# Peptides against a protein of PDB entry 3QIS: the designs that were tried, part 80

Target 1, 334 residues: chain A of PDB entry 3QIS
Amino acid sequence: PSLELSRREFVFENVKFRQLQKEKFQISNNGQVPCHFSFIPKLNDSQYCKPWLRAEPFEGYLEPNETVDISLDVYVSKDSVTILNSGEDKIEDILVLHLDRGKDYFLTISGNYLPSCFGTSLEALCRMKRPIREVPVTKLIDLEEDSFLEKEKSLLQMVPLDEGASERPLQVPKEIWLLVDHLFKYACHQEDLFQTPGMQEELQQIIDCLDTSIPETIPGSNHSVAEALLIFLEALPEPVICYELYQRCLDSAYDPRICRQVISQLPRCHRNVFRYLMAFLRELLKFSEYNSVNANMIATLFTSLLLRPPPNLMARQTPSDRQRAIQFLLGFLL

## One batch from the design tools (peptide; aimed at target 1 Q171 N272)

Design b2_p28_2_s4 (made by RFdiffusion4, then SolubleMPNN; from b2_p28_2, 9 letters changed)
Fold by OpenDDE base, seed 4:
Structure b2_p28_2_s4 (fold): chain B 334 residues (1-334), chain A 28 residues (1-28)
Amino acid sequence: as target 1 above (334 residues)
Amino acid sequence: RRLELEKLLGSIASPETFELLRRALAEE
């Protein structure tokens, strides 16, 4: 069997977090026999493509003189955003289109990724005084390395933040402050806040706004700003409550004193973000008569974002563990 | 003490705007 491909080189320019890009090409069976095609892993890979890439269809049958359109979809989810922000991964891949009993056809994928504050560590963002798109990629790497070292020092309780050297980190990321301050100002009376989904176009505008500027006002509805905060928290490479403290949070869930002691052991930026979010959510709960938001709803929603099980325990989370995690947050909301 | 965030954003936000954050950082 043999195929003709309408295109073999694909360039995805300005790939962004949560923005789907599509490139299409046609394959044609110019042979006299039916053929089965599939995308196959290249040598030493487990998957036919990187996690941010998909072919649709990725396999199929073609009769003689049949043609099929294949979509190459590039989508950076929360699962790929961190490694693309750091430059550990890039918008580059090679796809192998295999024909059963036939030839391999190679497709070249290239492009560029535009960094996002979404999927960037809290520590790096606390050092980032400019929008992420204004920070040179080389400097982002340095900020992440410096952030890791400061997290470790904070966990070890060893070194007081030396007052003398580099620019003092922000107490919380400017992006979190912008989101929370907007919600605090404009959304406390918003009916069904955190219950009504945002608009996808507005979410993209909010993300782009936070990545490229320090806005006086965040664009979009209160629902879109609220969902953007949830997306931000979900996209964090490490949750606001560090994975190392997860079990201790569950174990302390019914002792408010121990809960506060556990939170006090968080890295400074994580602790500050946690306290700021809890303070905001407590203010939001004062307006429950207007916004229809209650402590149980908020605790349930934010527990999955703030108090994620470590990756090795995700598959083992019991209903009891979930209830303890919710109870842990309730102790800060009530 | 003026927060580092307040130093950064003080051109677009008043000191009172940071009061929620100041309270959150002072309570515990």
Scores: peptide ipSAE 0.651, ipTM 0.964, DockQ to the pose 0.687
OpenDDE base, seeds 1, 2, 3, 5: peptide ipSAE 0.649, 0.637, 0.642, 0.634; ipTM 0.964, 0.962, 0.963, 0.962

Design b2_p28_3 (made by RFdiffusion4)
Pose (drawn by RFdiffusion4):
Structure b2_p28_3 (pose): chain A 293 residues (1-134, 168-310, 319-334), chain P 28 residues (1-28)
Amino acid sequence: PSLELSRREFVFENVKFRQLQKEKFQISNNGQVPCHFSFIPKLNDSQYCKPWLRAEPFEGYLEPNETVDISLDVYVSKDSVTILNSGEDKIEDILVLHLDRGKDYFLTISGNYLPSCFGTSLEALCRMKRPIRERPLQVPKEIWLLVDHLFKYACHQEDLFQTPGMQEELQQIIDCLDTSIPETIPGSNHSVAEALLIFLEALPEPVICYELYQRCLDSAYDPRICRQVISQLPRCHRNVFRYLMAFLRELLKFSEYNSVNANMIATLFTSLLLRPPPSDRQRAIQFLLGFLL
Amino acid sequence: DYDEFFDELHAEMEEEVNELREEQKAAE
């Protein structure tokens, strides 16, 4: 049971939020007998690698002496973007490739991460006047820029918030917001609209903070009480919530053109603005509908 | 009123964002 590896060291340079990278290498069974390989967790872990990293394939069978290409894939999603933004984690790791009843092969993962305004808290963004990778703001300039674009160009946009944008443009928008305060956000209205949804979803702390979440559901049927729960939010969260509710009510005025109705808004934005750490789903849409109407 | 809140906040942000954009261009 022996393996030959084309390389053991891999570099993921300039890793960005939601931008896929692949580092590929070839495994060859140079032994005399067939072997089984698999990636294993390091002593006392649950997984063989961190969430932003994946091996494809992660296990297999090799006769002497067939070869197989292994793809080491890096993808920073909403699960890891905040810890990598913060520096609580780095683009580094060790993969242990394990021959069943044999040697271990150690693969070193290195590289660097570029922080994004996406996955960054509303509080910190309101404190930062300049782009992240170039008195606090009422709302983060990034969310204002996305909403400003949609307000200017997308009020009459057919199927707004119902048609997915382009992956390439989403990344261009994110990089644009990370590095500039542009005159115009690049990309179609559908891309800008989706980038907004991704922005809300990627927030480390939702627009409606986690501890106020349960109170919101309980209070879902009393508009006076719902508004008061909103008053308990920090200034920046309260402002973003009110700003978005105002923006969505503005879009509802053009529903005959943009097909944006209360039903779709409630089911789309409730889970983004009001996340927990069933029928609560109903009190939640009721909570949000109370503000829209 | 959400309409009044939106207009006031949006206008304030527009001024601030424009100032910041001018500063960014000047820093270039």

Design b2_p28_3_s1 (made by RFdiffusion4, then SolubleMPNN; from b2_p28_3, 14 letters changed)
Fold by OpenDDE base, seed 5:
Structure b2_p28_3_s1 (fold): chain B 334 residues (1-334), chain A 28 residues (1-28)
Amino acid sequence: as target 1 above (334 residues)
Amino acid sequence: SLEEFFKELSEKMKEEVEKLRKELEAAK
């Protein structure tokens, strides 16, 4: 069996968080026999591609002289955004298109990723005084390293270093403040807030706006701004309630005093973000007659975002654990 | 209170963000 490929090199320029890019190519059976093709893992890989890449179709049959279009789809989800933001991963891959009883064809994937404040740590964002696209990649690495050290110091209850006034972290990320301040000003009376989805185009505009500027006004509908906040929280590498405190939150879920003590042990930025969000959500609940927002809905929605199980426990989360997590959050909303 | 915290933090962050916006515009 033999194939002809219309293209073997693919460049994905300016790849962004949640923005689908597609490149297409054709494969043709230029042999005399039917062939089966498949994308196969390289040696030592479990998958045929990186998590942000897919081929469609990834396998199939071709009759002699038959052609098929294959789409290479690049999509950076919450699962890939953090490693791409840090430069740990890049928009580079090699795909192996295998023919049964034939040869391998190699496809080269390349491109560039544009960093996002989505998928960046709260600690780094508190130190980030510019939009992320204005921050050199080298400085982003430094900010993540400094953020890790600050988290550890905070957990160890170490005295903050007398950082100069210019290096003082924000109390919360400017991006979170921008989203919440917008929602507080304009969305308190928005019917079905956090219940109606945003528009994908508006979400992309909001993400791009926060990544590239410090806007006076966030673009898009209140629903899109609200969903952008949810996406932001979901994309955090470390949830607002750090994984280390997850079990303690569940264990304390029915004791409001212990719940507050657990939250007090969060790193400063996480604690501030948590309190800021809870205060904001309580303000929204005052307008429930207008926005249809209730405490149970909010607790159910935000619990999965703010109080995520550690990756090693995610598969073991019981309905009881989920209910405890919701109850924990309800204690801050009521 | 949590409400007082929200107001105070929002006001402080507004001032900080406005400063950062001005610094960003001055650097262009």
Scores: peptide ipSAE 0.663, ipTM 0.965, DockQ to the pose 0.794
OpenDDE base, seeds 1, 2, 3, 4: peptide ipSAE 0.638, 0.661, 0.652, 0.646; ipTM 0.961, 0.965, 0.963, 0.962

Design b2_p28_3_s2 (made by RFdiffusion4, then SolubleMPNN; from b2_p28_3, 15 letters changed)
Fold by OpenDDE base, seed 5:
Structure b2_p28_3_s2 (fold): chain B 334 residues (1-334), chain A 28 residues (1-28)
Amino acid sequence: as target 1 above (334 residues)
Amino acid sequence: SLEEFFKELSEEMRKEVEELRKELLEEK
């Protein structure tokens, strides 16, 4: 069997977090026999493509002289955003289109990724005095490394050596402050806040706004701004409550004194963000008659965002663990 | 209180963010 491909090189320019890009090409069976095609993993790869790439269809049959359109979809989710922000991964891949009993066809995927404050660590964002798109990529890497070291020092209760870091970190990321300050000013009376989804176009505008500027006002509806906050928290490489404290939060869930002690052990930026969010959510609860927000809803929603199980424990999370996690947050909302 | 913390932090961050916005605009 043999195929003709309309294109073999694909360039995805200006790839952004949560922005779907699509490139299409055609494959034609120019042979005299039916063929089965599939995208196959390269040697030593488990998947035929990187997590941010998908082919659709990824397999199929072609009769002689049949043509099929294949879509190459690039989508940076929360699962890929961090590694792309750091430059650990790039918008580069090679796809192997295999024919059963035939040849392999190679497709080259290339492009550029535009960094986002979404999927960046709280520690790095507290050091980031500019919008992320104004920060040189080399400096982003340094900020992540420095952030890791500061997290370790904070966990070890080591006094920060005041020596080399010329600029004081922000108490919380400017991005999360901008979102929360907007919601506090404009969304306290918003009916169904955090229950109604935002608009995808507005979410992209909010992300782009936070990545490129320090806006005076966040664009979009209150629902879109609220969802952007949820997306931000979900995309964090390390949850607001660090993975290391997850089990202790569950164990303390029914003792408010121990819960507060556990939170006091968070790195400064994580602790500040946690307290800031809990305080904000308590303010929203004062307006429950207007915004339909209640403590159980908020605790349930934010638990999955703020108190995530470590990757190694995700498969072991019990309904009891989830209930304890909710109870832990409820102790800060009430 | 958490409410006092929220107000205080919000006002501190407002000043810091306004300064950072000013710096960003002066560089353009």
Scores: peptide ipSAE 0.651, ipTM 0.962, DockQ to the pose 0.797
OpenDDE base, seeds 1, 2, 3, 4: peptide ipSAE 0.642, 0.650, 0.648, 0.646; ipTM 0.960, 0.962, 0.961, 0.961

Design b2_p28_3_s3 (made by RFdiffusion4, then SolubleMPNN; from b2_p28_3, 16 letters changed)
Fold by OpenDDE base, seed 2:
Structure b2_p28_3_s3 (fold): chain B 334 residues (1-334), chain A 28 residues (1-28)
Amino acid sequence: as target 1 above (334 residues)
Amino acid sequence: SLEEFFKETSEKMRKEVKKLREELEAEK
């Protein structure tokens, strides 16, 4: 059996967070026998492609002289955004198209990724005084390394280094402030806030605005701006409540004094973001007659974003643990 | 209070973000 491929090299330029790109190619059976094709893992790989790549279809049968269109879909989700922002991973892969009882055909995937403030650590964003697209890649690496060191010092209760005025981190990321300040100004009376989904086109515009500029006004509906805040919190590599404090939050869920002590042990940026978000959500609750927002809805929604189980405990989360996590957050909203 | 923290943080960040925007515009 033999196949003819219309293309073997694919370039995905300017790949962005949550922006789907598609490249298509054709496979033709130029042989005289039916053939089965499949994408197969390389030696030592568990999957036929990286998590941000998909082939559709990934397998099939071709009769003699039959042709099939295959779509190569590149999509950077929350699961790949952090490793692409850091440059740990890149828009590069090799796909192996296997023909049963035939040859292997190699497809080269290449391209470039454009960094996003989505999927970047709170520590790095507090130091990032420019839009992420205006920050040199070398400086992004340095900001991540410095952010790790500052997180460790904060967790160890080491005295913060003298705040030299020029290198002082922001109290909260400018991106979070822009989203929250917009919602506070324009969305307090928005009916069904955080309950109605945003528009996908508006979400992309909001992400691009935050990555490339410091906008005076965020584009899109209040629903899109609200959903962008949720997406931002979900994409954080380390949740607003650090994984190290997860169990202590559950254990303290019914003692408001211990809950406040646990939050006081967060790194400065995480602690500031947590307090800022809780305070904002309490302001929204004052307008519940207009926006239909209540404490139980907000606690349920934000608990999964702010208080995530550590990756090693995800498979063991009980309904009781979820209820304790919600109760922990309720203690800051009431 | 959380309300005081929100107001103070919002006002501080407004001034800081304004400065950062002006710096970014002056470099273009």
Scores: peptide ipSAE 0.683, ipTM 0.970, DockQ to the pose 0.798
OpenDDE base, seeds 1, 3, 4, 5: peptide ipSAE 0.653, 0.670, 0.657, 0.682; ipTM 0.966, 0.968, 0.966, 0.970

Design b2_p28_3_s4 (made by RFdiffusion4, then SolubleMPNN; from b2_p28_3, 14 letters changed)
Fold by OpenDDE base, seed 3:
Structure b2_p28_3_s4 (fold): chain B 334 residues (1-334), chain A 28 residues (1-28)
Amino acid sequence: as target 1 above (334 residues)
Amino acid sequence: SLEEFFKELSEKMKKEVEELRKEELAAK
């Protein structure tokens, strides 16, 4: 069996978080026998492609002289955004199109990723004084490394944060402040806030706006700005409540004093973001008659974002753990 | 209070972001 491929090299330029790109090619059975094709993992890979890439279809049968279109879809989700932002991963892959009883066909995927403040750590963003697209990638790496080291030092209670001559970190990311300040100013009376989804186009505009500028006003509807905040929190590599404190939050969920003590142990930026968000959400709850927002809804929604189980425990999260997590957050909203 | 913290932080961040916006505009 043999295949003819219309193209073997694919370039995905300016790949962005949550923006789908598609490239298509054709495969043709130029043989005289039916053939089965499949994308197969490389020798050391568990998957036929990187998490941000998909082939559609990824397998199939071709009769003699049959042709099929294959779509190569590039989509950077929350699961890939962090590693692409850091440059740990890149928009490069090799796909192996296997022909049963035939040969392998190699497809080269290349391109460039445009970093996002979405999927960037709170620590890095607190140090980031410019829009992320204006920050050299080398400096992003340095900011992440420095942020990791500062987080560790903060957790170890070792060194007083030497208020040394380095550019003072922001108390919260400018991106979080922009989102929350906008919502506080314009969305407190928004009916069904956090209940109505935003528009995908507006979400992309908000993301692009935050990645490229320091806007005076965020574009889009209040629903899109609200959803952008949720997406931001979801995309954080380390949730607002650090994974290290997850179990302690659950264990303290019914003791408000211990809950506050647990939060006090967060890294400064995480603690500030948590307190800022809780204060904001409490302000929204004052307008419940207008925005239909209630504490249980907010606690349920934000708990999954702010208090995520560590990856090793994610598969083991019990309904009791979820309820404790919600109860923990409720203690800050009420 | 959380409310006082919110107001104080919001006002502080407003000033900081306004400065950063000016710096960003001057760097372009």
Scores: peptide ipSAE 0.634, ipTM 0.959, DockQ to the pose 0.791
OpenDDE base, seeds 1, 2, 4, 5: peptide ipSAE 0.624, 0.631, 0.621, 0.629; ipTM 0.957, 0.958, 0.956, 0.958

Design b2_p28_4 (made by RFdiffusion4)
Pose (drawn by RFdiffusion4):
Structure b2_p28_4 (pose): chain A 293 residues (1-134, 168-310, 319-334), chain P 28 residues (1-28)
Amino acid sequence: PSLELSRREFVFENVKFRQLQKEKFQISNNGQVPCHFSFIPKLNDSQYCKPWLRAEPFEGYLEPNETVDISLDVYVSKDSVTILNSGEDKIEDILVLHLDRGKDYFLTISGNYLPSCFGTSLEALCRMKRPIRERPLQVPKEIWLLVDHLFKYACHQEDLFQTPGMQEELQQIIDCLDTSIPETIPGSNHSVAEALLIFLEALPEPVICYELYQRCLDSAYDPRICRQVISQLPRCHRNVFRYLMAFLRELLKFSEYNSVNANMIATLFTSLLLRPPPSDRQRAIQFLLGFLL
Amino acid sequence: EEEKEEYYEEMLEKLEEEVQEWLEKFEE
């Protein structure tokens, strides 16, 4: 049971939020007998690698002496974007490729991460006047820029918030917001709209903070009480919530053109603005509908 | 560089004005 590896060191340079990278290498069974390989967790872990990293394939069978290409894939999603933004984690790791009943092969992962305004808290973004990778703001300039674009160009946009944008444009929008305060956000209205949804989803702390979440559901049927729960939010969260509710009301006025109705808004935005750490789903849409109508 | 700083200041002023207007509209 022996393996030959084309390389053991891999570099993921300039890793960005939601931008896929692949570093490929070839494994060849140079032994005389067939072998089984698999990636294993390092002593006392649950997984063989961190969440932003994946091996494809991660296990297999090789006769002497067939070869197989292994793809080491890096993808920073909403699960890792905040810790990599913060520096609590780095683009580094060790993959242990394990021959069943044999040697271990150690693969070193290195590289660097570029922080994004996506996955960054509303509080910190309101404190930062300049782009992240170039008195606090009432709302983060990034969310204002996305909403400003949609308000200007997308009020009459057919199927707004129902048609997915383009992956390439989403990344261009994110990089644009990370590095600039532009005159125009690049990409179609559907891409800008989706980037807004992704922005809300990627927030480390939702627009409605986690501890107020349960109170919101309990209070879901009393509009006077729902508004009070909103008053308990920090200033930036309260402002973003009010700002978005006002924006969604504005879009409802053009529903005959943009097909944006209360049903779709409630089911789309409730889970983004009001996340927990069932029929609670019903009190949640009721909570949000109370503000839209 | 000066023109870029002026531009950023104008954009942030605009942000504060429009956000305030939206917050007033929400209370209506």

Design b2_p28_4_s1 (made by RFdiffusion4, then SolubleMPNN; from b2_p28_4, 14 letters changed)
Fold by OpenDDE base, seed 4:
Structure b2_p28_4_s1 (fold): chain B 334 residues (1-334), chain A 28 residues (1-28)
Amino acid sequence: as target 1 above (334 residues)
Amino acid sequence: DEEEERKLKEKLEELEKKVEERLKEFEE
């Protein structure tokens, strides 16, 4: 069996968070026998491609002289955004198209990724006074390293932030400020806020806007801005409530005094973001007659974003744990 | 551009001030 491929080299330029790109090629059975094709893992790989890449179809049968179109889909989700932002991973891969009882065909995937404030740590974003697209990649790496070191120092209750050597970090990421300030100004009376989905095109515009500028006004509907905030919080590599405090939040959920003490132990940027979000959400709840937002809805929605179980405990989260997590957050909303 | 950098700095200082005000309101 043999295949003819219309193309073997694919370049995905300017790959962005949540923006689907597609490249297509054709495979043709130029043999005299039916053949089965599949994308197969390389030696020592578990998957035939990186998490941000997909082939569709990834397998199939071709009769003699049959041709099929294969789509190579590049999509950076929350699961790949952080490693691409850091430059740990890149838009490069090699696909192996295997023909049963035939040869392997190699496809080269290349391209460039454009960093996003989505999927970047709160610590790095607090140091990032410019839009992420204006920050040199080398400086992004330095900002992540410095952010890690500050987080560790803060958690260890060691030396006060040496305010002297580096530019003072922002109290909260400018991106969170922009999103929440917009919602505070324009969305407090918005009916069904956080209940109505945003528009995908508007979400992409908001992401691109936050990645490339510090706007005076965020584009899109209040629903799209609200959903962009949810996407931002979901895409954080570490949730607003650090994984280290997850269990303590659950254990304290019914003691408001202990809950406040647990929050006081968050790293400065995380603590500030948490307090700022809670202040906003409490303000939003004052307008419940207009926006149809209630504390239980907000607590349920934001608990999954702000108080995520550590990856090692995700599979073990009980309904009781979820209820405690909701109760913990309710103590700051009521 | 030095003028763009100045404007950016002023904007960030204004944002920081507003954040600090909101954080104080939360502590009260």
Scores: peptide ipSAE 0.224, ipTM 0.823, DockQ to the pose 0.638
OpenDDE base, seeds 1, 2, 3, 5: peptide ipSAE 0.166, 0.173, 0.218, 0.197; ipTM 0.794, 0.800, 0.820, 0.796; seed 1 fails the geometry check

Design b2_p28_4_s2 (made by RFdiffusion4, then SolubleMPNN; from b2_p28_4, 13 letters changed)
Fold by OpenDDE base, seed 2:
Structure b2_p28_4_s2 (fold): chain B 334 residues (1-334), chain A 28 residues (1-28)
Amino acid sequence: as target 1 above (334 residues)
Amino acid sequence: MEEEEKKLKEFLEKMEKEVEERLKEFEE
C-alpha cells in the first residue's frame, strides 16, 4: 500500500491561548489495494501528538483512488497554557502517519506561541508592570523561577519581604485589578452575572487586550468580563488558595477564626488576590435584589476555582470535602 | 515613550491606592 500526501510541513504562527488554528491536508491512496492509516505514538510516547494538537480523523480506511481531508487542530487550553508560557514546551511536534503493512510518513509541526497572562502564576504577574507581550520571553522564565522561590520563602518564613533593591511587586496582578475593577464599576446591578455566559468573540478580545495593553476600559459585555475572570482563575497554575493549605481550609471550614488564620499564611500576592476577590463578591451580594446573585451560588462557583484539590487528592474528593470547601468560602462572603 | 511611561506610572499608582483601600476593609 502507498499514500500521497498533499503537504508534510505545517507552520502555526502566533498561537494564542484558547484560539483554535486549523491546517488541512489531503491523503490519497495512490496504490491498487485498500489501506488503513493511523497516527501512531513515537518511541517512548504514550500519545501520537502533544496535548495542544489533534488530527481529525486520526485513523481511517481508504479504497484505491480514495482521498480524505485531515485537519490538524492546534488549541491551547488551560492544560497546556502554563508549560507554553514558560517555554518548557513549544509549538513543535512530529506526527507519524502509519500505513498498515506499509511505510511511515512523517509530518513536521512547527510555529510560535505568544505568551498569555492566563496560565501565568500570580507571583510572576505581580512582578510584571507591563503587559506580558511586552516582556521578553527570557525574562518571563526568570520571573517564574524567582516567583517560585519567593513563594516558598513566604510560606516557610513569615519574614516581611525585605525592602531589597528589587522593584516592589504589585499587591495584585494588574490583569486581576482590570477585570475586578470593571465588575465593581459596571456589573454590580447586572442581572444574572456569573449565570449568563459571555460571547466567545468578546472573551478572545478581552484576553488579547489584557495580554497586549493596559486598557482604560475592558471591551465586551459584563457577562464576558465576568467569564474572563472565571477563565483566568481556572487557568492559574497554582490556585488562589495554594495547594499546601487545601486540607487546612477543609479542617477549619466551620471555625471562622481559624479560616482567617489559614488565609493569613498565604503568600502575599495570593492573600491579596483572595481578599480583593472577597471584597468584590461581598459588594456584589449587597445588590442581590438587582443581580439575582446569592451567597450559595457564588460560594459554589468560586470554591471550585479558588480552592482546588491537589493533583494527588483529585480522585479522592468526597461530597463532604466539597461541602467543607463551600462552607470555608461562605465564611468570607457572609 | 515618555508619555506612555507617565500614563503607566499614573495607572499603577491609581491601582495601588484602590487595592489598598479595598484590602483595609478586610483588616478591620
Scores: peptide ipSAE 0.589, ipTM 0.941, DockQ to the pose 0.675
OpenDDE base, seeds 1, 3, 4, 5: peptide ipSAE 0.579, 0.580, 0.582, 0.583; ipTM 0.940, 0.940, 0.940, 0.940

Design b2_p28_4_s3 (made by RFdiffusion4, then SolubleMPNN; from b2_p28_4, 12 letters changed)
Fold by OpenDDE base, seed 4:
Structure b2_p28_4_s3 (fold): chain B 334 residues (1-334), chain A 28 residues (1-28)
Amino acid sequence: as target 1 above (334 residues)
Amino acid sequence: MEEEERKRKEFLEKLEEEVAKRLKEFEE
């Protein structure tokens, strides 16, 4: 059996977070027998491709003289955004198209990724006083390293942050401030806020706006701005409540004094973001008669974003743990 | 360049002031 491939080299230029790109090619059975094709893992790989790539179809049968279109889809989700932002991974892969009882065909995937503030650490973003697309990639790496060191120092209650005016981190990421300040100004009376989904096109515009500029106004509806905040919080490599405090939050969930003490132990940027978000959500709840938002809805929604179980415990989260996590946040909303 | 830099500085100052206000309001 043999295949003819219309193309073997694919370039995905300017790949962005949550923006689907597609490249297509054709495979043709130029043999006299039916063929089964499949994308197969390389030696020592568990998957036939990287998490941000997929082939559709990834397997199939071809009759003699049959042709099938294969789509190569590049999509950077929350699961791949952090490693692409850091440059740990790149838009490069090799696909192996296997023909049963035939040969392997190699496809080369290449391209470039454009960094996003989505999926970047709170610590790095607090040091980033300009849009991420204006920051040299080398400096992004340095900012992540410095951010890690400062987080560790903060957790250890070591040396006060050197308040050197030019190098002083922001109290919260500018991206969070832009989103939340917009919501404070324009969305407190918005009916069904955080319940109505945003528009996908507006979400992409908001992401691109935050990645490339410091806007005076965020584009899109209040619903799109609200959903962009949720996407931002979900995409954080470490949640606003650090993984190391997760269990302590659950254990303290019914003691408001201990809850406040646990939050006080967060790294400065995480603590500030948490308090700033709670201040916003409390303000939003004052307008419940106008926006139909209630504390239980907000606590349920934001608990999954702010108080995520550590990756090693995700599979073990009980309904009781979820209820405690919700109760923990309720103590800051009421 | 100078005008953009000025605007960015003013933006960051406003951010710090507004966040500080909101954080204080949350602690009260």
Scores: peptide ipSAE 0.535, ipTM 0.933, DockQ to the pose 0.755
OpenDDE base, seeds 1, 2, 3, 5: peptide ipSAE 0.522, 0.534, 0.530, 0.530; ipTM 0.930, 0.933, 0.932, 0.932

